# Peptides against a protein of PDB entry 5OOQ, part 63

Target 1, 227 residues: chain A of PDB entry 5OOQ
Amino acid sequence: YREDVRQVVTHPANALSFLQPGRLVEISVNGKDNYGWGAVVDFAKRINKRNPSAVYTDHESYIVNVVVNTMYIDSPVNLLKPFNPTLPEGIRPAEEGEKSICAVIPITLDSIKSIGNLRLYMPKDIRASGQKETVGKSLREVNRRFPDGIPVLDPVKNMKIEDEDFLKLMKKIDVLNTKLSSNPLTNSMRLEELYGKYSRKHDLHEDMKQLKRKISESQAVIQLDDL

## One batch from the design tools (peptide; aimed at target 1 R119)

Design b2_p29_7 (made by RFdiffusion4)
Pose (drawn by RFdiffusion4):
Structure b2_p29_7 (pose): chain A 225 residues (1-48, 51-227), chain P 29 residues (1-29)
Amino acid sequence: YREDVRQVVTHPANALSFLQPGRLVEISVNGKDNYGWGAVVDFAKRINNPSAVYTDHESYIVNVVVNTMYIDSPVNLLKPFNPTLPEGIRPAEEGEKSICAVIPITLDSIKSIGNLRLYMPKDIRASGQKETVGKSLREVNRRFPDGIPVLDPVKNMKIEDEDFLKLMKKIDVLNTKLSSNPLTNSMRLEELYGKYSRKHDLHEDMKQLKRKISESQAVIQLDDL
Amino acid sequence: SEYVIYYDDVKKQKITINLDTEEETVEDL
């Protein structure tokens, strides 16, 4: 349900109104590369040029400044409006140095939208400007070690559509349902939940393998035939 | 001196922080 709300928030109709320069966003491109919290510089519509149609979330490209780029990552390969990050450009590992950079992303690569925004120079492309902004991101990350506050989708972003409101209530219902479980006030909750979640991942992982073996025991494309 | 400037749009405030002294100034927008 929370992932469902995220798509409603990041859709261009609601998200673009709050994508001013300097807006803080949490970037997780394709659910794999997590660049942490960054600053939005600008955005523009995606024009595929072959005029190909794009999904609503991929219809727009946002350039954001990050401070967690791997230092030896080849940033010279980036095209201004190509959000497909070339192989080798990755967030710095836990033990590797980081460097400030600007990357393009689609809206689907935004995990959350912040209520804070930075002061940014006019030309981020200018000499040393991307570096200076990266310093400001490091300070915000210090003042907010637990995380950056997110924008309230209803109160701040004024999202009032009825279907979305029912979705928000569905979450509150499940939370109070969760808060009424006997394990909520338990010390072994982290232990038991982790112990169970590992057994569950295996069950779902084993189920994936279990089906593959059976289909391959028989002839391969007999169904296609 | 070096400064960090950011905005809280919910509180309608501009926040300036001096990095040398950790002095903080808040101004209403």

Design b2_p29_7_s1 (made by RFdiffusion4, then SolubleMPNN; from b2_p29_7, 11 letters changed)
Fold by OpenDDE base, seed 4:
Structure b2_p29_7_s1 (fold): chain B 227 residues (1-227), chain A 29 residues (1-29)
Amino acid sequence: as target 1 above (227 residues)
Amino acid sequence: SEYVVYYDLVNKEKIVIDTETGEETVLKL
């Protein structure tokens, strides 16, 4: 269900009006390379100058330039070609323990995982020296302010997607989320009642929080795979 | 001071953060 929602949200008919300069978007390239939240620079219709008759899918028909602050420092960023979403080999996000840099990468709409509520104030000339780093600082600060994640646009309330089948899908997801949230909470409350009896003896508060988080994450992952 | 500025386009707010002090100013748009 999440992928179905993503496909609708990232369709050009829905997404483009929300891709203003500075709009925060969550980026996953080829379902593998997670760059996290980046800031939109601009977008353009994908044109193949070598093959003007090239037909792209709707989700690949636009190129979105985004600033990310999670590019691996030793990535060959000099090989990046503007408006070419086929990224050179070695272009990847930094892994844990690796240093990252700011970069502007061209992505397709299909590489957008989510569109955020937030829009950064962007420098006028992002290509000028030091301007990407300014955006990078802004991204870090915003992420710090939202430890639970940057708020995602509501497809119905905010994006005004009114497709009947989509609305039905969203209703189903809401029902499932309610059931999923109610079960962990009920189990969590039972666990809290159970652990509350034990926590009088042992400082298991952190372990319980971690366990609840792991259960919630595991259930969320399992259920997210089913959604 | 360095400032970070962002907009919440849903809540119609402008947020200004002083990165040195951590002070946040919220302005309704």
Scores: peptide ipSAE 0.556, ipTM 0.930, DockQ to the pose 0.710
OpenDDE base, seeds 1, 2, 3, 5: peptide ipSAE 0.480, 0.478, 0.528, 0.530; ipTM 0.909, 0.909, 0.923, 0.925; seed 2 fails the geometry check

Design b2_p29_7_s2 (made by RFdiffusion4, then SolubleMPNN; from b2_p29_7, 13 letters changed)
Fold by OpenDDE base, seed 5:
Structure b2_p29_7_s2 (fold): chain B 227 residues (1-227), chain A 29 residues (1-29)
Amino acid sequence: as target 1 above (227 residues)
Amino acid sequence: MEYVVYEDLVKKERIILNLETGEEEVIPL
């Protein structure tokens, strides 16, 4: 059930407007590699130059670069490729008792477990020497200040996800949570159907939003050229 | 002095943490 909410929250139509530089996000890669809270550097639409016909899911259609401070020290971080979410073998969080380092990793939206209320001040050049470590120190300090966890965005109150399909999804989740006798498999299929409908609606919304942004950007550029 | 600066975008606050003293300053955004 938490996963279904996560799917909605991390959908591009909802998540991207909250992925400002420095935004704290909780990161889990492949459902196993938990990096904890990291800071967003930037994001971009995923484009496969080698396979332009590649179709990505909504949650895989964007790459988010994040600073983490939990990278295993002996991870082959030099093999990391910007905007390539396929992480090299050996890239993993430090386990208990292992030393960690700061790293910038490219992830998909699907690797975001939670979006926080907090945003760090980010250096202009995160790749400059020592800048990742500075962000890492900030992350450690913030985590220390929030022993009960970094506050997570409320999907309705903060993210303003008030779509009828989302509300229906939430109601179904609530019903499923109350009905312990319901077949988990049947419930998952119904949730997937609802999510599919929701996703399609939001895809259209995002397309419109992108178009509006492009128009506004073009107007801004014209204004700058006229100045 | 080392400071950590972060913002709570829900509360609309900027927080300045003094790492040496542990003092926290909160400024509205």
Scores: peptide ipSAE 0.631, ipTM 0.941, DockQ to the pose 0.638
OpenDDE base, seeds 1, 2, 3, 4: peptide ipSAE 0.616, 0.614, 0.627, 0.606; ipTM 0.938, 0.937, 0.941, 0.936

Design b2_p29_7_s3 (made by RFdiffusion4, then SolubleMPNN; from b2_p29_7, 13 letters changed)
Fold by OpenDDE base, seed 4:
Structure b2_p29_7_s3 (fold): chain B 227 residues (1-227), chain A 29 residues (1-29)
Amino acid sequence: as target 1 above (227 residues)
Amino acid sequence: MEYVVYYDLVNKEKIVVNKETGEVTVTKL
């Protein structure tokens, strides 16, 4: 269901109107390379100059240039070609413990995991020296300010997706989330509370059994003194 | 002074953060 929602949200008919310069987007390239939240620079319709008759899927028909601050420092960023979403070998996000740099990468709509409800103020010329780093600093600050995560655009309330089947899907997801939240596992806080109450009741019951045993032993000792 | 500026599009607010002081200014759009 999450993937189905993502497919609808990232469809050009829905996504492009929200890909203004500075829009925050969460980036996952080929489902493997997670760059985290980046900022949109611009987008363009994908044109193959070598093969003008090339047909792309809807999700691959546009190229979005995004600033990321998670590029591995030793990635061959000089080999990046503007508006070419086929990334050179070695272009990857930094892993834990690795140093990262800011880079502009071309991605397809299919590489957008989510669209954020925030928009950075973008420099006029992102390709000028130091401008990518400025955006990178802004991204770090936003992440610091939103430790619980950057707010995602609501597909219905914010993006105004009015497709009936999509609305039905969203309702189903809400019901499932409610059921999952009502599930005994999320009720595991209630189950932990109930288990805590039950454990307290069982501890109380064992304490009561021990107390009854002590009372019975004390009564047995009193009976020995009465002989 | 370096500032970070971002916009909350849902709340229609401009947020300005002073990088040096951490001071945050929120202005309605």
Scores: peptide ipSAE 0.088, ipTM 0.631, DockQ to the pose 0.662
OpenDDE base, seeds 1, 2, 3, 5: peptide ipSAE 0.076, 0.043, 0.031, 0.051; ipTM 0.660, 0.607, 0.592, 0.633; seeds 1, 2 fail the geometry check

Design b2_p29_7_s4 (made by RFdiffusion4, then SolubleMPNN; from b2_p29_7, 13 letters changed)
Fold by OpenDDE base, seed 2:
Structure b2_p29_7_s4 (fold): chain B 227 residues (1-227), chain A 29 residues (1-29)
Amino acid sequence: as target 1 above (227 residues)
Amino acid sequence: SSFVIYEDLVKKERIVVNLETGEEKVFPL
């Protein structure tokens, strides 16, 4: 199922290396607030200063700051707390007919619906006045150029999740999906178990993937400065 | 900014869009 694939894709071990500044991600908060495609600013491991021993799930263990251009204009954006993915009440995307503004919102990996093929050239200081709007302009342009939607990374071909474990997971997902009609609960439980097993294996490569990301970011910046 | 720059990391292309003219230039990454 799409959700199962999403869980794998958005797992820290897989996702973080693709969350470079400017990477486009499709954002859905709490399964209901669809902000559309936003641009990654940065990410950090979630730390609870009040409770350093707090344990988060894998998908909640990182905070991703993203620029969205679909924030409802009357949303209490001033109440947004940096690195707090628990969004204040009233923070929501604009509905049809409502005006929107650009905002940086902290989200968890679990709020990423899709990771795109595209990466925006980001301002150096996104928090500077007017920079969010610049990103918003870029987002609008990209959306205009991709009327059928921003291309989504292929987990196997593009994300190179070609490890045998993931492929096995995907195959099992397909098999389970076919059988879900008969016993959804059992199949779901099996899928979760399988995911958990493979997730743990992928966690071993997280640090390496993060390093690769940093290298890629540096190279991208150099190339852009030469334009 | 009169320009929007984005990259397709799958196609390995850099796209530069002139917002005033609508002109798009594509460069290899």
Scores: peptide ipSAE 0.673, ipTM 0.953, DockQ to the pose 0.584
OpenDDE base, seeds 1, 3, 4, 5: peptide ipSAE 0.673, 0.676, 0.668, 0.671; ipTM 0.953, 0.953, 0.952, 0.952; seeds 3, 4 fail the geometry check

Design b2_p29_8_s2 (made by RFdiffusion4, then SolubleMPNN; its pose is not in this set)
Fold by OpenDDE base, seed 2:
Structure b2_p29_8_s2 (fold): chain B 227 residues (1-227), chain A 29 residues (1-29)
Amino acid sequence: as target 1 above (227 residues)
Amino acid sequence: SAEEEARRRREEEEIRRRVDEAIEKSLAE
């Protein structure tokens, strides 16, 4: 059920509007490498230059650049490629007792475990010397302030996910958290239906954005011709 | 040096301030 909620929350149709610069996100790469809480730098639609026809899943269709302060110090961070979520071998979080450094890593939406209800100040030029470390210090301070965990965005109250099936899912989770007894199979079918609805919503949003760009470009051309 | 320590303290204070502002803003939303 938690995974079902995560799938909905991290879907582009829901997540992207909350991935502003400085937004805190909890990061788990490939379900294995837990970087903890990081801060969003930016995001972009995933484009495969070698294969423009490449089809990505919704959760893999965007790349989010995040500052983490838990990168293993001896990880090959120099091999990180901007907007390439396929991390080089050796890129991993520091284990207990290991030293960590701040790094900007590209992740997919699928690597977001949760979205926090906090936005840190994000420097305009995160690549400038010392800026990542400043964000890293801010992350440490936030973690210090919230020893029981950073507040997570409420999918309904904060994210305003109003899908009826999702609301039903949330209610079921609440009931299950109280009863530990509900059947996982009914939730999987609803997740697929929700996924389909959100996918369509995302496609519409992208289409609208493309249309708005075309209109803006056309208007700009007209204004240039009138000049 | 005393100056480096003073700078570090100022940086820490600024970080705390920014985090406080972030928390306050999150509570207002």
Scores: peptide ipSAE 0.544, ipTM 0.914, DockQ to the pose 0.457
OpenDDE base, seeds 1, 3, 4, 5: peptide ipSAE 0.536, 0.539, 0.527, 0.539; ipTM 0.911, 0.914, 0.908, 0.913

## One batch from the design tools (peptide; aimed at target 1 R119)

Design b2_p30_1_s1 (made by RFdiffusion4, then SolubleMPNN; its pose is not in this set)
Fold by OpenDDE base, seed 3:
Structure b2_p30_1_s1 (fold): chain B 227 residues (1-227), chain A 30 residues (1-30)
Amino acid sequence: as target 1 above (227 residues)
Amino acid sequence: MKIRIYVMESEETEEILKRLEGEDIEVIVE
């Protein structure tokens, strides 16, 4: 059930509107490398310049750049390629007893475990000397204040996910949390239907965003001509 | 330098604000 909720929450149609600069997200790469809570820098649609016809799943179709403060100090961070979510060998979080550093890593939506209800102030130039460390200090302070974990966005109340099947799923989870004896939802068919609905919503959102940009650009040109 | 934190309004906002109380943290509720 938790994975089903995660799949819905991290779908582009739901997640992207909450990935503003500074948004705190919990990061797990390939289900093995847990970086803990990091801060979003930005995101972009995944484009393969070598293979423009490459098709990605919805959860792999965007790259999110995040600041983490748990990178192993001897990781080959210089080998990190911008907009490449395939991390080089040796890029990993620090283990117990190891020293860590701050780093910006590119991840996919599938690497997001949860989205927090907190957002940090993000410096304009995160690549400038000392800026990553500033964000790292903020992350440490937040983690200190929330030792049991940073509060997670409510998918219904905060993210406004109103799909009927999803609401039913959430109700079932609530019942299961109260009654441990209830059978797990095995129906994968409902998730496919949900993804289809979310994909359509995302397309509409992107179209609206493009239209708003065009309108803004046109207004800027008009203002320049009036000057 | 003060840490600026934006908090989305929720049922837990009051508790979150209490945990974030301090001279070094500025909290803004969104």
Scores: peptide ipSAE 0.620, ipTM 0.947, DockQ to the pose 0.657
OpenDDE base, seeds 1, 2, 4, 5: peptide ipSAE 0.610, 0.611, 0.610, 0.608; ipTM 0.943, 0.944, 0.944, 0.945

Design b2_p30_1_s2 (made by RFdiffusion4, then SolubleMPNN; its pose is not in this set)
Fold by OpenDDE base, seed 3:
Structure b2_p30_1_s2 (fold): chain B 227 residues (1-227), chain A 30 residues (1-30)
Amino acid sequence: as target 1 above (227 residues)
Amino acid sequence: MKITIYVEESENTEEILEKLKGEDIEVIVY
């Protein structure tokens, strides 16, 4: 059930509106490499320049750049390619007893475990000397303040996911947290119907993003003419 | 250096604000 909730929450139709610069997200790459909580830099639609006809799943169709402070110090971070979520061999989080560094890594939506209700201030140029380390210090302080974990966005109250099947899923989870006895297999079939509805919302989100960009471009032109 | 943290309003906002109290942290609720 937790994975079913994660699939809904991390779908582009729901997640993208909450991936503002500085948003805290919990990161796990390939279900194995746990980087802990990182901060969003930006995101973009995944484009394969070598194969423009490449089809990605919804959860793999966007790349999110995130600052992490748990990168193993001897990881080949120089081999990281912007907007390439296929990480080079040796890119991994530091294990117990190993030193870590700050790095910006590209991930897919599928690598997000949780979306936090906190955002950090994100520097304008994260690639400038010392900026990643500044974000890393902020991440350490936040983690220190929340030893039991950073607060997660409420999918219903904060993210406004009001789909009836999703609400039923959440109620079932609440009941299961009180009663461990219900069979998880019957809920997977209803998830496909939920994704069909979210695909329509995603189209609306892209339209809104394009509209906001056009408005911002128009405002920038107006401000230049007033100068 | 002062850390700026933005907090989305929720039922747990008061608890979050209590944990974020400090001279080195600026909290903005939206």
Scores: peptide ipSAE 0.579, ipTM 0.940, DockQ to the pose 0.641
OpenDDE base, seeds 1, 2, 4, 5: peptide ipSAE 0.579, 0.577, 0.563, 0.561; ipTM 0.940, 0.939, 0.934, 0.936

Design b2_p30_1_s3 (made by RFdiffusion4, then SolubleMPNN; its pose is not in this set)
Fold by OpenDDE base, seed 3:
Structure b2_p30_1_s3 (fold): chain B 227 residues (1-227), chain A 30 residues (1-30)
Amino acid sequence: as target 1 above (227 residues)
Amino acid sequence: MKITIYVEESENTEEILKRLEGEDIEVVVY
């Protein structure tokens, strides 16, 4: 059930509007490499320049750049490629007793475990000397203040996910947290119907983003003509 | 150097604000 909720929350139609610069997200790459809480830098639609016809799943169709402060110090961070979520061998979080550093890593939506209700101030140029470390210091302080974990966005109240099947799923989880005995298999078929609805919402989101870009470009042209 | 933290308004906002109290932290609720 938690995975089902995660799939809905991290779908582009729901997640992208909450991936503002500085948004805190919990990161797990390939279900194995846990980086803990990181801060969003930006995101972009995944484009394969070598294979423009490449088809990605919804959860793999966007790349999110995140600052983490848990990168193993001897990781080959110089081999990281911008907008390539396929991480080089040796890129991993520090284990117990190992030293860590701050790094910017590209991840997919599928690598987001949870979305926090907190945002940090994100510097304009995160690649400038010392900026990643500043964000890393802020992350450490937030983690210190929330030893039990950073507060997670409420999918219904904060994210405004009002789909009836999702609400039923959430109610079932609440009941299961009170009653361990309900059968998880019947809920998988309803997720496909939810994904169809989210796909339509995603299309609207992309249309709105394109419209906002056109408006911004038009305003920039008007400002240049007024100069 | 003050850390600026933005908090989305929720039922738990009061508790979050209490945990973020400090001279080095500026909290903005939106």
Scores: peptide ipSAE 0.582, ipTM 0.940, DockQ to the pose 0.647
OpenDDE base, seeds 1, 2, 4, 5: peptide ipSAE 0.574, 0.572, 0.564, 0.567; ipTM 0.934, 0.935, 0.934, 0.936; seed 1 fails the geometry check

Design b2_p30_1_s4 (made by RFdiffusion4, then SolubleMPNN; its pose is not in this set)
Fold by OpenDDE base, seed 3:
Formats: structure tokens, sequence, C-alpha cells
Structure b2_p30_1_s4 (fold): chain B 227 residues (1-227), chain A 30 residues (1-30)
């Protein structure tokens, strides 16, 4: 059930509007490399220049750049490629007793475990010397203040996920937490229906974003003509 | 240098603000 909730929350139709610069997200790469809480730098639609016809799943169709402060110090961070979520061999979190450093890594939406209700101030030039370390210090302080974990966005109250089937899923989880059994097989069928609805919502969101860009570009041209 | 943190309004906002209290942190509720 937790995975079902994660799939809905991290779907582009729901997640992208909450991935502002500085948003705190909990990161797990390939289900094995846990980086803990990091801060979003930016995100972009995944484009394969070598194969423009490449089709990605919804959860793999965007790349999110995040600052983490748990990178193993001897990781080959110089081999990291911008907008390539396939991480080089040796890129991993520091283990117990190992030293860590701050790094910017590209991840997919599928690598997000949770979206926090906190957002840090993000410097304009994160690649400048010392900037990622500044964010790292902020992350350490927040983690110190929340040893039990950073508060997670409420999917219903904060993210405004109001789909009836999702609400039913959340109620079932609440019942399970009170040790009442629910049938897992029935929930899987409803999840597919939810994805169909989210796909349509995402298309509308992208259309709106494109329209806003066109409007901004037109306004910029008008301002130049008025100068 | 003060750390600026933005917090989404929720039922836990009061608790979160209390935990983030300090001279080194500036909190803004959204």
Amino acid sequence: as target 1 above (227 residues)
Amino acid sequence: MKIRIYVEESERTEEILKRLEGDDIEVIVE
C-alpha cells in the first residue's frame, strides 16, 4: 500500500508542481542506494538525443537534479553527466564510518521516496564554488531539527489529490494501521484507472506550461519594442 | 548567515515552527 501511494504521489501530474527549487525530497536510487533527504535544484523532461523516439514510463520521463550531502567522498563525481539519470559505477552514498561530500545528482521521479513539506532557499548558481556545500549545511541543520524525519506533504490536503479511488486507498491504509485487514488485489486494479486519469491531467499541465512560456515570450518582445 | 526555510501550511505547522525556532533560521509559511 505504501508503494501504491508513492506511485501516485510521484506521478508527474502530481509531483512536478511541488518540485520547486529547494524542495526537500527523500531519495532512493534503484531501490538500494539511500541518499536520505536532498534538495531539488531543477527538473526537465527526459530527452534522448541519440534516440529521439525513445519512450519512457511516466515515472522515468523526467530528470530531477538534487543536492545531496551523503555522497561517498571517493565517488567518481567527475563522471556525472548532466541530465543522465544512469549513474556511473561507484556513485553511491557513504556507508557508516565513511566520509561524505555534497553533490548534485540527476534522478528520476521513481527515485523519490517522499516529498517534504519544507523547501530551502536555493542559490541561483548551485555549481559555483561553495554553493552546494552551503545547501549541505542547511540540510544538516534541518535533519538535526527533525531526527525522526522531515515532515511529508499531505497527499490530500497539500497536494490536492482528490481522486475517489486514491481517497479510498488512503482510508484502507488507515484501517490497516488499526490492524484491520484489506485485500491487496482489489487495490491494484484501481491503481491502473488512476494512472489513466493522471496522464490526462499531466497533458493539461504541460499545455498550460507551454502557453505560459509563449505568453512570457510575447510580453518580453512587446517590452523590447516599447523600449 | 540565516537559513531560509519555506513551510507548507498544515495541521503540523505549529509543531514545525516550534522545532525550527532559532536565531539562525528564518521561517516563511506558504
Scores: peptide ipSAE 0.605, ipTM 0.946, DockQ to the pose 0.651
OpenDDE base, seeds 1, 2, 4, 5: peptide ipSAE 0.600, 0.597, 0.596, 0.593; ipTM 0.944, 0.943, 0.943, 0.942

Design b2_p30_2 (made by RFdiffusion4)
Pose (drawn by RFdiffusion4):
Structure b2_p30_2 (pose): chain A 225 residues (1-48, 51-227), chain P 30 residues (1-30)
Amino acid sequence: YREDVRQVVTHPANALSFLQPGRLVEISVNGKDNYGWGAVVDFAKRINNPSAVYTDHESYIVNVVVNTMYIDSPVNLLKPFNPTLPEGIRPAEEGEKSICAVIPITLDSIKSIGNLRLYMPKDIRASGQKETVGKSLREVNRRFPDGIPVLDPVKNMKIEDEDFLKLMKKIDVLNTKLSSNPLTNSMRLEELYGKYSRKHDLHEDMKQLKRKISESQAVIQLDDL
Amino acid sequence: EYNSFEIEEELLSEEELEIQKELYEEEKEE
């Protein structure tokens, strides 16, 4: 349900109104590379040029400044409007130095939109400007160690469509349902939940393998035939 | 060179607004 709300928030109709320069966003591109919190510089429509049609979330490209780029990552390969990050450009590992950089992303790569925004120079491309902005990101990350506050989708972003409101209520219902469970006020909750979540991942992982073995025991493309 | 900048007070709590003003002052000094 929360992932469903995220798509409603990041859709161009609602998200673009709040994508002003300097906007803070949490970037998680393709659900794999987590660059932490960054600053939006600008955005523009994606034009595929062979005029190919794009999904609503991929219809726009946003350039954001990050402060967690791996230091030896080859940033010279980036094209201004190509959000497919070349192989080798990755967030710095837990033990590796970081460097400030600008990357292009589609809207689907945004995890959350912040209520804070930075003061950014006119030319981020100018000498030392991307570096200076990276310093500001490091300070915001210090004052907010637990995280950056998110924008309220209803109160701040004024999203009032009825279908979305029912979705928000569905979450509140499940939360109060969760808060009424006997385990909520338990000390072993983290232990037991982790112990169970591991057993559950295996069950789902084993089920994936279990089906593969059976289909391959028989002839391969007999169904296609 | 810098573009125009305005603080979005309607989106911030009182504590967040104080922090935003401090950040802007510090960034401007730099």

Design b2_p30_2_s1 (made by RFdiffusion4, then SolubleMPNN; from b2_p30_2, 11 letters changed)
Fold by OpenDDE base, seed 5:
Structure b2_p30_2_s1 (fold): chain B 227 residues (1-227), chain A 30 residues (1-30)
Amino acid sequence: as target 1 above (227 residues)
Amino acid sequence: EYDEFEIDESLLSEEELKIQRELLEKQLKE
């Protein structure tokens, strides 16, 4: 079922509107080379100038440029061709114990494992010297702040995927995950659980608001003392 | 209040919110 969800999420009709600059995406090239979470630079319709009549699948019909900070340091990054998702041999993520560098790689939608609910602030010119490393630093910071993983966009709540068949699929998955025998939306026990979660989340939000206020106040006091 | 990225906290899980709260608490102590 996970692959079925991924196919729907990464379909151009759903994914492209969430591939803004800075959007975090989890990358697995050809389902093999895992680069982890990278940041979207841009995307474009895949065009074959040599064969304009070339037909691509939906998931291969766009090229997404992404910054990764896990590229093996000795990878032949100079051989990367713009808008060519067929990566040269030797282009791979760093393994355990190997050093990594930042790189911009072109990928297809099919190489996206997940779309995150985070966007980095991207430099104006990512190709400029040192800019990729800045993004890499931001990626490391994000990973530090989310040790349990980057939050993934909810296909229904966030991406607004409303296909009936997909909704049915999601409901089935939810039922399986919760080990319920009935529809989660109509199950009283599930509703109580959801209410409990909602209440706890609400309290957390209130706590965070108070903390932010206190931080702001403390900073204001410091500023006054510095005057 | 994030310098490097944007996040919609309303979309975070309870666990993720707890992590963010802890980060805020650490910031307040600094």
Scores: peptide ipSAE 0.126, ipTM 0.686, DockQ to the pose 0.122
OpenDDE base, seeds 1, 2, 3, 4: peptide ipSAE 0.089, 0.087, 0.108, 0.086; ipTM 0.672, 0.677, 0.691, 0.665

Design b2_p30_2_s2 (made by RFdiffusion4, then SolubleMPNN; from b2_p30_2, 12 letters changed)
Fold by OpenDDE base, seed 1:
Structure b2_p30_2_s2 (fold): chain B 227 residues (1-227), chain A 30 residues (1-30)
Amino acid sequence: as target 1 above (227 residues)
Amino acid sequence: DYDAFEIEEDLLSEEELAIQRELVAEQLAR
């Protein structure tokens, strides 16, 4: 059920509007590499320059660049390519007892475990010397301030996901959390239908452009207010 | 030096907002 919720939340139609610079996201790559909470730098539609006809799933169709502070120190971070979510071999989070560093990694929406209800003020040039480390310090401070966990966006109250099938799913989860038994959702087929509805309702490419524009405008306003 | 947090008052509980405000204040004081 949590995975079903995650699939809906991380769908481009829902997630992209909440992937502003500085947005905290919890990251798990390939279901095994847990980087913990990172901060969004930016996002873009995935384009395969070598094969323009490549078709990606909705959850793999966008690349999100995120700052993490849990990269294994000996990872070949120099081999990372911007906007290439296929990570080189050896790129992994630090294990217990290993040292970590800050890095910017490109991930797909499918690698987002949760979207936090917090945003960092991001430096304009995250690739400048020392900037990613500053963000890394901020991430550590956030984790210190929220020992019980970083608050997650509520899909209904905050993200305003109003799909009836999704609301039913959420209700069932709430019931389960209260230890009330409900029949298993035949959710797999309904999720496909739900995703089909999202894909049909929105030109995701155009929506992304509009969102990026709005984000940029918002950043400009914030910068003007800080001057 | 820590990057400041953006306060999203419409999305946070009062408790979460208080924590975030405190964090921002601390960061701005540095």
Scores: peptide ipSAE 0.023, ipTM 0.539, DockQ to the pose 0.234
OpenDDE base, seeds 2, 3, 4, 5: peptide ipSAE 0.022, 0.235, 0.021, 0.019; ipTM 0.529, 0.749, 0.564, 0.553; seeds 2, 3, 4 fail the geometry check

